# Peptides against a protein of PDB entry 8BZL, part 285

Target 1, 228 residues: chain A of PDB entry 8BZL
Amino acid sequence: SYDRAITVFSPDGHLFQVEYAQEAVKKGSTAVGVRGRDIVVLGVEKKSVAKLQDERTVRKICALDDNVCMAFAGLTADARIVINRARVECQSHRLTVEDPVTVEYITRYIASLKQRYTQSNGRRPFGISALIVGFDFDGTPRLYQTDPSGTYHAWKANAIGRGAKSVREFLEKNYTDEAIETDDLTIKLVIKALLEVVQSGGKNIELAVMRRDQSLKILNPEEIEKYV
Target 2, 242 residues: chain B of PDB entry 8BZL
Amino acid sequence: SRRYDSRTTIFSPEGRLYQVEYAMEAIGHAGTCLGILANDGVLLAAERRNIHKLLDEVFFSEKIYKLNEDMACSVAGITSDANVLTNELRLIAQRYLLQYQEPIPCEQLVTALCDIKQAYTQFGGKRPFGVSLLYIGWDKHYGFQLYQSDPSGNYGGWKATCIGNNSAAAVSMLKQDYKEGEMTLKSALALAIKVLNKTMDVSKLSAEKVEIATLTRENGKTVIRVLKQKEVEQLIKKHEEE

## One batch from the design tools (peptide; made by RFdiffusion4, then SolubleMPNN)

Design b1_p26_3_s4 (from b1_p26_3, 10 letters changed)
Fold by OpenDDE base, seed 5:
Structure b1_p26_3_s4 (fold): chain B 228 residues (1-228), chain C 242 residues (1-242), chain A 26 residues (1-26)
Amino acid sequence: as target 1 above (228 residues)
Amino acid sequence: as target 2 above (242 residues)
Amino acid sequence: SEEDEKAREEMEEKMKEERKKLEELE
C-alpha cells in the first residue's frame, strides 16, 4: 500500500506519513501559546509526573535563544532534535549577523527542516507541532506555529496537541484586547484556556512567560496558583 | 530501494510508531532491572538469567556496565543491541573527556545516546534498538542521578524505576515503599531485594540470579562496586528474616 | 543537509564495524 512507503503521494495526492505524523501530534499533551501586548506566554499540560520521576527532566517548554522559546506537542525525542538544531542556528545567526534571530526567521528554519524530512529520502516526518514565541529585536512579540508538514503561520493565540480543539474554541471566544490588556490578564487567559482540558487545577500546568527585554521565566506551581 | 522501505519505521494511521512499540514489547520480556536513588548513593539491581558457571568472573556484570569512572548502566533487551549502545556510551564519554578535560555530565551522556536511538526511529532502512537502559551516575552539577531511556530516544530522571519483565508491578511497589528524603543506600538495597523477590518469576530469590551495583562517593571520588555474591546473600537473608 | 547525511553514514559505518566486532566475539 502507498501508506507503507516513505513519504510518497497517494493516488489522490495525500502524503499519508505527514497526515499520520499529525495524528501523533494529536496524541501529545496540550500546549497553548498566547501573544499579549508586551508578553508572550506558553502553557503546557503537565502529564502527572509519575511518582518518583524527576520533574527536571520533564520539560516541554525550551528556550531556543534569549529571545525565543518553544513548546511542542507529539514525540519528545523528535522535538529534542529540532530544538538542538534551532539552538545551533540561533547561535550561528548571532555570530554571522551580529543580531539575534527574529521569531519568524527561526520558525522558517524549523519549518524548512521539517519540510525536508517529508521528502522521500529515507526519512519520516517529525511527529511534532511547535509553538514558537518570542520577541524580535524591535521588541515586537511574536507567536508562530509549525506542523509536521513544515507549514508555519503567525498567530495571536493557538493550541496544539490532544486538547487543541477545545482550547482553540475557548481562545476564539475569550481572546480580546481587554483579555490581554495586562501581563497578568494574559497569563490568566492561558491558564483558563488550559483548564478547559486539564483536570485538577494549577498543579498540572507548566507555564512559561517571556516579557519584553526579559529572559524566559518558568513559573513555579505556587506562582501559577495565584492566577487560578 | 523497495526492500529498505519495508524496514523503515513509519507512522501508523493512528500516529503510532509500531516498530518502537514492538521494540518495547521485546524489552518487556527481558530480565528485570531496577534503579534506586538514595541520599548517599545510587544502585542498579538486575536479574541474571544466564547463570553460566563458566562465565569468567572477569566480567564485571552480565547486565551492568561501567561507562566511565562516574557512571554505570544496566540494560534490558537485545544483547547485541545493548553491546553496541554501551560501547557508544563509552566512546561518547571518552571523547568528551578528551575534548573538555572533564568527565561528561550524566544527563549529557544520556541525551547523546538518546539522540542516536531517536535517529534509528526516523531514518530509512533502520530499526529501533530493542533496548532500554538505566543509568546511574554522579556529577558535580546534580550529584547522584538515575535515568531511564527507551527505544524511542525518550529519557527521564527517576528516584526509583524499573525496566524489563514485570516492570509495571515493580514500579508500583517502588511507589509504595520509596520514602522521599529518607532513602539511604542501605534501605535502597533492602527495597531492591524486596521488589526483585516479588517481580522475578522465581520461587526463591537467590544471590546467583541477582546482580547489584552501587555508586557512592568516597573521599571526593566516585566508587562503582558490584556486590559480591556473599553480600547479596546477606541482603536476601535479611529480607527473609523480616 | 549533506553534512547530516555524511554524519549519519559515518555513524552507520562505525556501528556496523562495532557490530561486526561484537559478532566476532560471540
Scores: peptide ipSAE 0.010, ipTM 0.589, DockQ to the pose 0.025
Fold by OpenDDE base, seed 2:
Structure b1_p26_3_s4 (fold): chain B 228 residues (1-228), chain C 242 residues (1-242), chain A 26 residues (1-26)
Amino acid sequence: as target 1 above (228 residues)
Amino acid sequence: as target 2 above (242 residues)
Amino acid sequence: SEEDEKAREEMEEKMKEERKKLEELE
């Protein structure tokens, strides 16, 4: 019996709707984030685009602002809502505070949004986890993760989605200061991490990089293949 | 099939608020948090459970939050709920400071949050927060203070208390070893380590798994300090030698 | 896997339907 879309405590103290939302995330395509020294990199498993689907329509990596981008795992429709609200907040912050959001700020905003959907009647949790990367105004690279519960943490590297466990295990073994010494090495680390769960190499990986004072760059398949 | 009453927190036929009780059960599974009031300070000691190699080290404390210059809290329960409540506490404290040009009294901050918690148990369309908090603070009215609040919005002042996993056992130990009127911060720290060592299901207490913050008064100012790992190690070592 | 994608799409559709039902109740 699907628990009613109302998040309530079980007798043993569990929020089943949040746990079930986490299961939705686990069914999602794998996403990876890595913080380098002067770079942040997001990688996502490409869905086998049906031959007739416009590849442009399924972007799993999106910019929230010039200095912040997000990848997600889980429900695409839920992600759209979160992305739109985050974009509005980023613009609002620029207008009111006259500075771009910090990566932590926008992460906290998204986390708070998610948390509210776990506490209000008539609302279900968002079925998404997100990796949020970017640069603070001071030039510090940041990586955050949020989950359906509205928790968030800062990470050096992390993964979400169906292959997240394997990818995290890889990152725990291979994330070193030496492995992120250069931008290229950091990109290579993300690609290698994704290749643990993605078949057929660079063609099935979407990769985005953000460098200090640069906009989000989505790498084309040819650029990805240069690293593999 | 126990119909999870998906609706507003309502009274059972027995007069119980099951959603509040179930929220308290969620807290029982959280890491242990201790608070001890001393004559010369107050401390929080919390179990650190999230030790991940890939976590960014910038996080000062996982479970202990500075609220303002005179108060800190520790949280047991749902992390996302905790983040919302701790942010609210900071906001309330800041608003008070701006309005009255003085720090909010400790009990008033606790009460303000408790009213919010209570509202989430009474008003439709909301679930209780799955969080208990320990508050430490100093104010000019009552000096050093320790409070506990639960999902119901109930709170109390304590000399020593515990929330989270094995809290009942910890409270029992605190009752046995707490010496009223003779508790120094040093003795309180030793007591905290002693209790955590017994309540944490770990063969050996390690400094990496324990967060400790102290609140003291120095030169007429409140000082909130998170103990360094080396300091915690020394406390653990001293306990093992005893 | 194609099965995982199908399961995801089915879940997304179910969740969309549930959301619509909830929005109608609001």
Scores: peptide ipSAE 0.013, ipTM 0.498, DockQ to the pose 0.023
Fold by OpenDDE base, seed 3:
Structure b1_p26_3_s4 (fold): chain B 228 residues (1-228), chain C 242 residues (1-242), chain A 26 residues (1-26)
Amino acid sequence: as target 1 above (228 residues)
Amino acid sequence: as target 2 above (242 residues)
Amino acid sequence: SEEDEKAREEMEEKMKEERKKLEELE
């Protein structure tokens, strides 16, 4: 029976393991990404850090390189593998090509990695989607999304995880050139979008900002509250 | 071979990794392990279920393993799996020391093992490890640390946590009684006894059924010490008097 | 230990049941 192969086509042409991995992503914490004019912003729903948990170990937004950061939804352990591979590739690229990766390049690398795990009979797909944001060397802000299948697309704004539908609906209505005219407005847009699905307000949001020619900045709760 | 594919962890239609969840369920039936981080140290407390008089005196502990000079761990779950993972931890730590001429940072050791655990959830012909671990350690980067890892390869840092039997109840008690920023090793030991007394299905907590290890810093060196039975008895007695 | 073996057997049985469920959904 076709059932014993890890990732095989169904009679109707579906890759069920990929689809099921996408269901795992939908159970993940919500992440949102927005591309502004001169800024990229990632926001993630903070699961209530267990009162006794170290917040340092619960980071859902990570740097891949100085010019690229990533948020994910789905299986955290799977994400760690992808992140580590991506970081190595970013470093390798700098050494071999003498330039930082473009956001598209590293996205494609991650996508290719994911795709390979959908085609091998001895492997299951990664149970993660990722929002990858950053700046190309020319200063162009970029936002990409990848899913468990290894597909990737460029976005102006997008969301992944449990609340992604509601957040996307909000972004579709509110993402305008005027709404991203300034860095502050772009940040506000992300916060407002997350507040559609986050009940406890700004305290349960992790927000990362990358501006042109600047490093990734994780906003503290006090800084987030200023935008609420 | 088709036989190896049958053991591969795959997603359910709902996006769940049932093999990982079942491994976690198995851990829920294992002996209780507690970890508590204090300002001046970190401790592990583990239920000792196998009190066989014929067991060869393990010099250190049955359930608490020294990994290197700066780290120890306790295990809840399948003993054979635990042995494999603890040996792997020791090897990773040793390789790092040889390569870099310094001890491996605590989180890096935890992460390295977690990547192995994760691989056993993703690659064909492998099953998840039926083991959760608590790690205690000290390094120059973050000082005293407590980590927990599970069969999925997830891990987290904690101020206090519990794995194994009645872990949820234990965690609830820890949340109630743990005083952030004010926890001394002495108070942590008392808290550990209090929680174990309530979570272990024993009418009376005995020193024979509990292993406790502390990790402290003395004169710029990490000291990992397993408490003597008499010391544990004193802690239990003190708890009974309060 | 006997407990470890029992847990292993229970897990294997649950795995068989889940596999059957997956086969029925195809």
Scores: peptide ipSAE 0.025, ipTM 0.604, DockQ to the pose 0.559; fails the geometry check

Design b1_p26_3_s4 (from b1_p26_3, 10 letters changed)
Fold by OpenDDE base, seed 1:
Structure b1_p26_3_s4 (fold): chain B 228 residues (1-228), chain C 242 residues (1-242), chain A 26 residues (1-26)
Amino acid sequence: as target 1 above (228 residues)
Amino acid sequence: as target 2 above (242 residues)
Amino acid sequence: SEEDEKAREEMEEKMKEERKKLEELE
């Protein structure tokens, strides 16, 4: 059967390995991204950190560069590969072009990487979707989403992972200009969106905030509770 | 269905990597390895299954490997795969030392190997490594550390964890008895013996069947020591008296 | 990248050699 091979087209034109990789993403922890006016916010469902696990090693939000952050859903090991390559590209760009990457540029790079793994013989697709947020040099906030196929689009708000459908439905109803009027309201929107699928409140949420001309800030649980 | 058991690790219709899961299943049948982080050190304890009488008394740890002056690991799974991965760890650590004139940070060594493991789950013609590892180490960045990695290339830092046979039961026991912030190396050793005594399907725990290594800091240097059989016997005796 | 593939191939060859050495020691 065509579905057992490397990523090949089925008789009906489907890339089964890509579709199955998307199923792996749907099993991943939920991540949410929201673009505000002068802020970008990423929120991720914390897996109940095993009592004996070091929390620093369970981070699902990472910096790609000073101006770009990424959250992902799906296979953590696959994500690490993508993150490492993206970081190298960001550094290379700074060295060669003397400017930081645009959020679109690095998204396109990641998307192209994913696409190549859907087409190359002897490689399976990456089992991850990613939310990529940051600021362009001109101070414009950006949010992009990528999937295992290598497609990417710009979003105002989006979600990936197991609770993505419910979170997206919430965002479609509640994402208004008024809801993102301030940084605090934007943060609150992300938290509320995650609470649609995350049980037991702010303790199970990882939240990262990037403001214009500021570095990535990961909020501690106490800071998150102030918004709940 | 057996249909997706190709040599190439591919996704199932449900988004599962069966070859990785099967590798993890194989590890579940391996000898138990335990790691515990303490305030003043970190330890590995491993079940020794191959008591070949002909093994010369050079008590080289069968399952505990020194990686460099600041790190050691224990392995559960396919021995041949374990040997390859432990050698690779040593090479990575050595290359880093030569290049940067400082020891490789613990997490960086772990991630380097995990990237290799991940690659063997993604590239055609390769099978996952049938090995999980526990890593103990010290570096100037995070101090004493304990990590676990699996065939998927995932890893995590732990205060205490277990791999191999009866690992789930061991982890449950560790969760119950591990006191955060109050764990001394002495108490960690006692806990290790307690957990191994329950997880090893032996009527009586013997020192010949248990390997223990400790990693400590003395005078600004890392000391990795494999406990002598007599020391392990004393720990077992103390546990039996309690 | 081609460099990553080369590095992987080199690593695979090294691993094969190590595996052969290990098999010879068994």
Scores: peptide ipSAE 0.005, ipTM 0.587, DockQ to the pose 0.025; fails the geometry check

Design b1_p26_4_s1 (from b1_p26_4, 10 letters changed)
Fold by OpenDDE base, seed 2:
Structure b1_p26_4_s1 (fold): chain B 228 residues (1-228), chain C 242 residues (1-242), chain A 26 residues (1-26)
Amino acid sequence: as target 1 above (228 residues)
Amino acid sequence: as target 2 above (242 residues)
Amino acid sequence: DLSELPEKPGPEERRRRFFEEYAARE
């Protein structure tokens, strides 16, 4: 059976292990990214944290560098590996090139890493998609998406995970220049998009915002409720 | 037979490399890419399949990649594999330029990548790349050139060829309509539109679904130009009027 | 790093194989 092997081609040209990794992503909590004019926003569905679980331990939005952050959908353990490698690369780039990575550069790095795991013996694909947001050194906001295959594209807005289809449909209808005219409107757009698949309440959404020349800010539930 | 399908690229009892053949099947499902060599230039025409409203407009070319000042390529197959190979092409071309202080000859760049592709079919622990490429270029040795490479690491020079979906039908049409020695870039563009209109499973060809790049020589310099949507629209309109 | 791949048959041998395989498919 082709699905039990390392990532090999099926007779009809499919990479089933990559497709199955995409299914693992679809089981993940929904994440949304939106690029505004001078802001990038990530939102993630919070699974009902068991009352006894430390909320700090389940971060789905992680900084890769001061100017780049990532949300993911899929296997948390796989995400940890990707995040750690990306962080090392960001620091290495600062040391060697003396500038922060561009969002495209670090996305390409992550994409290349994922692709290699689809072509190497004894390795399975990463079971994660990622939304990578940040600012280039010129102050341009960027949003990229990667999938288990190692493909990547730049987006104005996108979603990944179990509710991604519904959220994307919402964004396709509601993403306009007017809807992202201000930082607050952009944040509101992300919240509204997530509310298509998440039950109402600031407690069920994790939001992170990055503004030009500012570090990643994770909004608390009270701050989120001010937008809703 | 199933044992040969699930492991590293190995020969079947019949001498076939099934993983390479299956990689070629993956390419058959990709969007159509055409290449046509003319007397005064060479072109690539590719189907755009990923038209999404939320895509960032900064990406003018989805399937056509500039490799250096004298070469471009189009890709059919697995996008992630394509990105890896196109980056490798750029690196090879840049290393050559730095080493020899002249652009890499077109065939040498193609061959260098084909060597990599072939290695992924011969050495254990790796699957073939699920990608075919069309290369267009100019060099001082052979002038305008068009090449095709596949997952096996095989390549060939062409006057006109096609990869991806309905490639066999496209090649047949090109064979019928390609006039050797009389092909201008203008005629090649018209031929590309004609073939794409027949090979793409669309009721009406639209400029948004077609990407075209031309490579020409102007004042002793290579010029690689991606046609604007309006220019493609004009080509489509002209075809509809004929 | 794709540059660390072991030595492969030369370009001429690869070209020969391609033409032979292509000729066999027609």
Scores: peptide ipSAE 0.000, ipTM 0.492, DockQ to the pose 0.105; fails the geometry check
Fold by OpenDDE base, seed 4:
Structure b1_p26_4_s1 (fold): chain B 228 residues (1-228), chain C 242 residues (1-242), chain A 26 residues (1-26)
Amino acid sequence: as target 1 above (228 residues)
Amino acid sequence: as target 2 above (242 residues)
Amino acid sequence: DLSELPEKPGPEERRRRFFEEYAARE
């Protein structure tokens, strides 16, 4: 009976729990990531912060380390677990290897964590996809995406969550070398991409930028409106 | 499908965690708890359902728990689960204090418990906790704070919120009457009584059925005070006169 | 105006919003 094991193949070879976790991701707020020449940008759809909710506690973009940040789509509590483990790993790596993690390294770590939760009989998959951006120690900008299965790929641009299809279609059409020629153009591209699915303009967008040799900067609404 | 209803740690085909949702449903039937953040303090107000006539006039807080010197919480849901979680909160807070020789920041305590809650939604052989919590606290980083957490391990900070029975209606009333930046603790107390009077399924609000705790700062110290029955009676009376 | 307290939706809508907010509290 397939009913007892969380992580069993169906007769047709499907891992239903992974697929269902992906459905949870599709219900998530839209996140977009774009790799520019010397910048990485994450944008997230701000759901209307419930009146009386503290916006500070609604963070969709988080730093994993000084050189790596992550946006996610799906279950927030699941994401927090992944983020915390990733942060610990980033710090551990700095202590043991004496260098910051590469974006690929930490992505692979997260992916491996997710994958293990798809094979453990006592665990369900994480209900999150993540966009992981940052700079390698050599100054190379990187963007990776992970899903509940533990797969990961490098991207020039990508989107996750409920509006991901529309955003990806936009990015496929508009991501050109000219569109990312400058940092400002790259930021503008992310904003335009999010505006495909966000109704209330710049007020409902969270935007984070990381430039080469700079820390993560979260743009305020006024800064975002300048690009709209 | 009924098969997903019995499993604690699986996604439905639609990507839903039904056991978490069912836990939240159970909380919806629990007594009302509300929290209001003011400029000069924060409060919890909770419905008391168990009125034991044999309880000596010793004010026993049924739903409001002191966590440490700087934080308290209110619970809605399964009492046994609430006891476990409140004990865990106290332990986390004490371990932090011992390790760092300073009180745990409010959000960190909330997050630590939320990670536990989340784990009970992800690991096999466990059910979600059937409890939502409101947290009030003060720390040097953010001052007075109000948080809400649910069975999923999700949490958020609030200016005002409500959990338990008729929480949606309570939140609607709070939205209408809460004045951002102008809320005093006195006004918050009045608002709490107003909302409870309308949302509690009682013909007449009585002090016996309401627990209120306030958290303030006096002389650089946090003061957590549970209001005496007479004080609550006075608040109710004042509301009835308005 | 941060003064707008969110209406807690009904259980289904809270579940939906919980999942959407849980998914959107990204």
Scores: peptide ipSAE 0.029, ipTM 0.582, DockQ to the pose 0.050; fails the geometry check
Fold by OpenDDE base, seed 1:
Structure b1_p26_4_s1 (fold): chain B 228 residues (1-228), chain C 242 residues (1-242), chain A 26 residues (1-26)
Amino acid sequence: as target 1 above (228 residues)
Amino acid sequence: as target 2 above (242 residues)
Amino acid sequence: DLSELPEKPGPEERRRRFFEEYAARE
């Protein structure tokens, strides 16, 4: 009998495979997302890149489309599958609807994909959470979070991965209208939030910013240090 | 509980995929493979274990596979799994070439296979591939490239790396001796011999036990060359004299 | 048979360009 991995309910009503996938996420590097007024910012904890590793291949922040980017925590290989499907959907939407996806739309797509993998026989859940940020066509900044269960919600700010609890606690205390009044302050907030869990300052942070009507910009270490 | 160990697509309570970890453990017992990126080329060096005198075909490369005109790979792990994956790489590369009338970018080929590997970790009724690969290649986008992939479907680009037996020790040595921006193919070859000599549990490194392939650019074309035994002997001799 | 795995839709040329542009921006 091919023991098909089945996500099934426990007697107490738990989906253990989903919970265990969430544990895989908790082992992932910390990612932070913050929605500003006219900016969205993603920050990720850089694992100490092995000296001989190409940093290009270790990026945890990726574009899904010109107006949407994603950070993730958990299994990198699982994330690639989700990213690739999301990118296909973004392009398909542009071709069929002649408009870019809304951030909510692509989030819902990703969430639905994840949910199907929690219910499909012979499939395990994705071991990833994602922060999805971007701008809708009307210029509204959006931040969404997804988890292995396929749930998603809109956030002002959120964090995922191993340091998520501490970062969220920081954001709950420090996310104010004043703290996001400017783009620079919003960036600073993300950096400060990550510094709660990241040791050794700006060199261990990957930061991406998307401003209204602008492309995704990944900040270099020198640019990050200016905010620290 | 042992129940999680037998199922290929189940998370442990700790969020681990034991079958993937066990596949990686199996690779740790395989022959050592090295990859080193240089300014003027990239190389693979692999331990040759199957020196059976009765093997009629002097396979010049037991562990190094040409994928297309611009890429080669080395494998560590289960030979049968390696054969399947290397064949799949060739098919993917060929299909891309036919579809787009240009060679597949190196990273795209690597990711395509990694997605297959990942699928074997997520879909029921399949076990992970017990294979890690080193990829060397050239494309017009990034020039010379070196990648590593594992049974999970993770991959990364590297300046130098190692898979298989004593890979951790090899990586440590590579970190110590690799000079970023100053690595020539000649120096990379010397480094490969140095590392293999230490990682292979042999009293004396012999050319018959080492396969080396280089990937270079000559006159706007990629040249993949497996070093002749005499060339490897010269490299070993030079290392012994130093 | 690896062909039984759901084929990822090959990156269409537009996707390639998108990725190339993205990679060039990185």
Scores: peptide ipSAE 0.006, ipTM 0.582, DockQ to the pose 0.018; fails the geometry check

Design b1_p26_4_s1 (from b1_p26_4, 10 letters changed)
Fold by OpenDDE base, seed 5:
Structure b1_p26_4_s1 (fold): chain B 228 residues (1-228), chain C 242 residues (1-242), chain A 26 residues (1-26)
Amino acid sequence: as target 1 above (228 residues)
Amino acid sequence: as target 2 above (242 residues)
Amino acid sequence: DLSELPEKPGPEERRRRFFEEYAARE
């Protein structure tokens, strides 16, 4: 059966392991990314932290560099590998090129990494999609998405994970120039989008904001509740 | 379902890694291990299933391993896999110490092993490790810490948790009785005995069937101590009197 | 054999990342 072989095409041209990795992503917690005018915002559905779990070890939004952040949906352990490789590349780029990576560059790097894992007979695809946000050195805000296949595209707004369809439908209706006119409105848009799939309000949302020439800020629950 | 369970770890049509799930199932049948974080220390308590009278009590720890001066772990699952992973933990910790002239931070050691576990779920010709671990440690960054890792390479920090047999029931009991901010090592030890008494598949809890290790700070040094059988007996007796 | 695993970032880079993650949690 072609679906048992790593990186083998079916007779009808399917890469089953890539498709099945995409199903793993669909089981992941929902993540949302929105590009504003001078802000990028990532939001993630918090799984109810087990009462005795340390919240500091449950992060779905990670900095790749000072100017780039990533959220993911799918296998957390797979994501950690990708994040680590991306961070190394960001630092290497700073040393060799003397500038931080562009968001496109690091996205392409991650995409290429994922793609290689779809062509190696000794490896399975990564079970993750990622939203990669940040600022280019010219101050342009960027949002990219990549999937298990290694494809990537630039977006104004997008969502990944189990609630992605509903969130995308919301964003398609509500993403307007007016809705992103200010940083606060952009943050509100992300929160509203997540509330389409997240139950029990702001306590179940992780939110990260990156403004132009500023570092990544993770909002605390109290800050999130102010936008709800 | 049988198509995806017999070979290299691959995704099912539903996006499941059956070999990882089966490894976790195997761990569910292993002896119970508990970890509890207190304000003044952290502990591991583990079920001892292999009781041999000829085993030297001073040196025999079936499930609890010292990793370095600041960390220990307990294991649930395949013993041979556990031996490989515990050895790797020691090597990672030692290499770090040699390179940086300071102990490896607790979470960094956990992460390093979790990346290895993850690799065994992704690379062809490998199977997942059939092992979950609890880690206890101290470092200058976060103080006392408790972590759990599974065959997938996922990990998390905990105030209290359980792996192995009846882990779900144990976690439920811990959630009920664990008082955040008020947990002393003494109260944590009592709680560990209480939970083990209810979750172990034994008619009566005995000191010979329980291993307990504590990690504390004394005079600016980490002290990892495995409790003597007599100390465990006293804890059990105290529990029976309550 | 754990030695057959693909090369990971060196210890220095792993240390740097770890401390960056620590700093981001404060």
Scores: peptide ipSAE 0.000, ipTM 0.568, DockQ to the pose 0.019; fails the geometry check

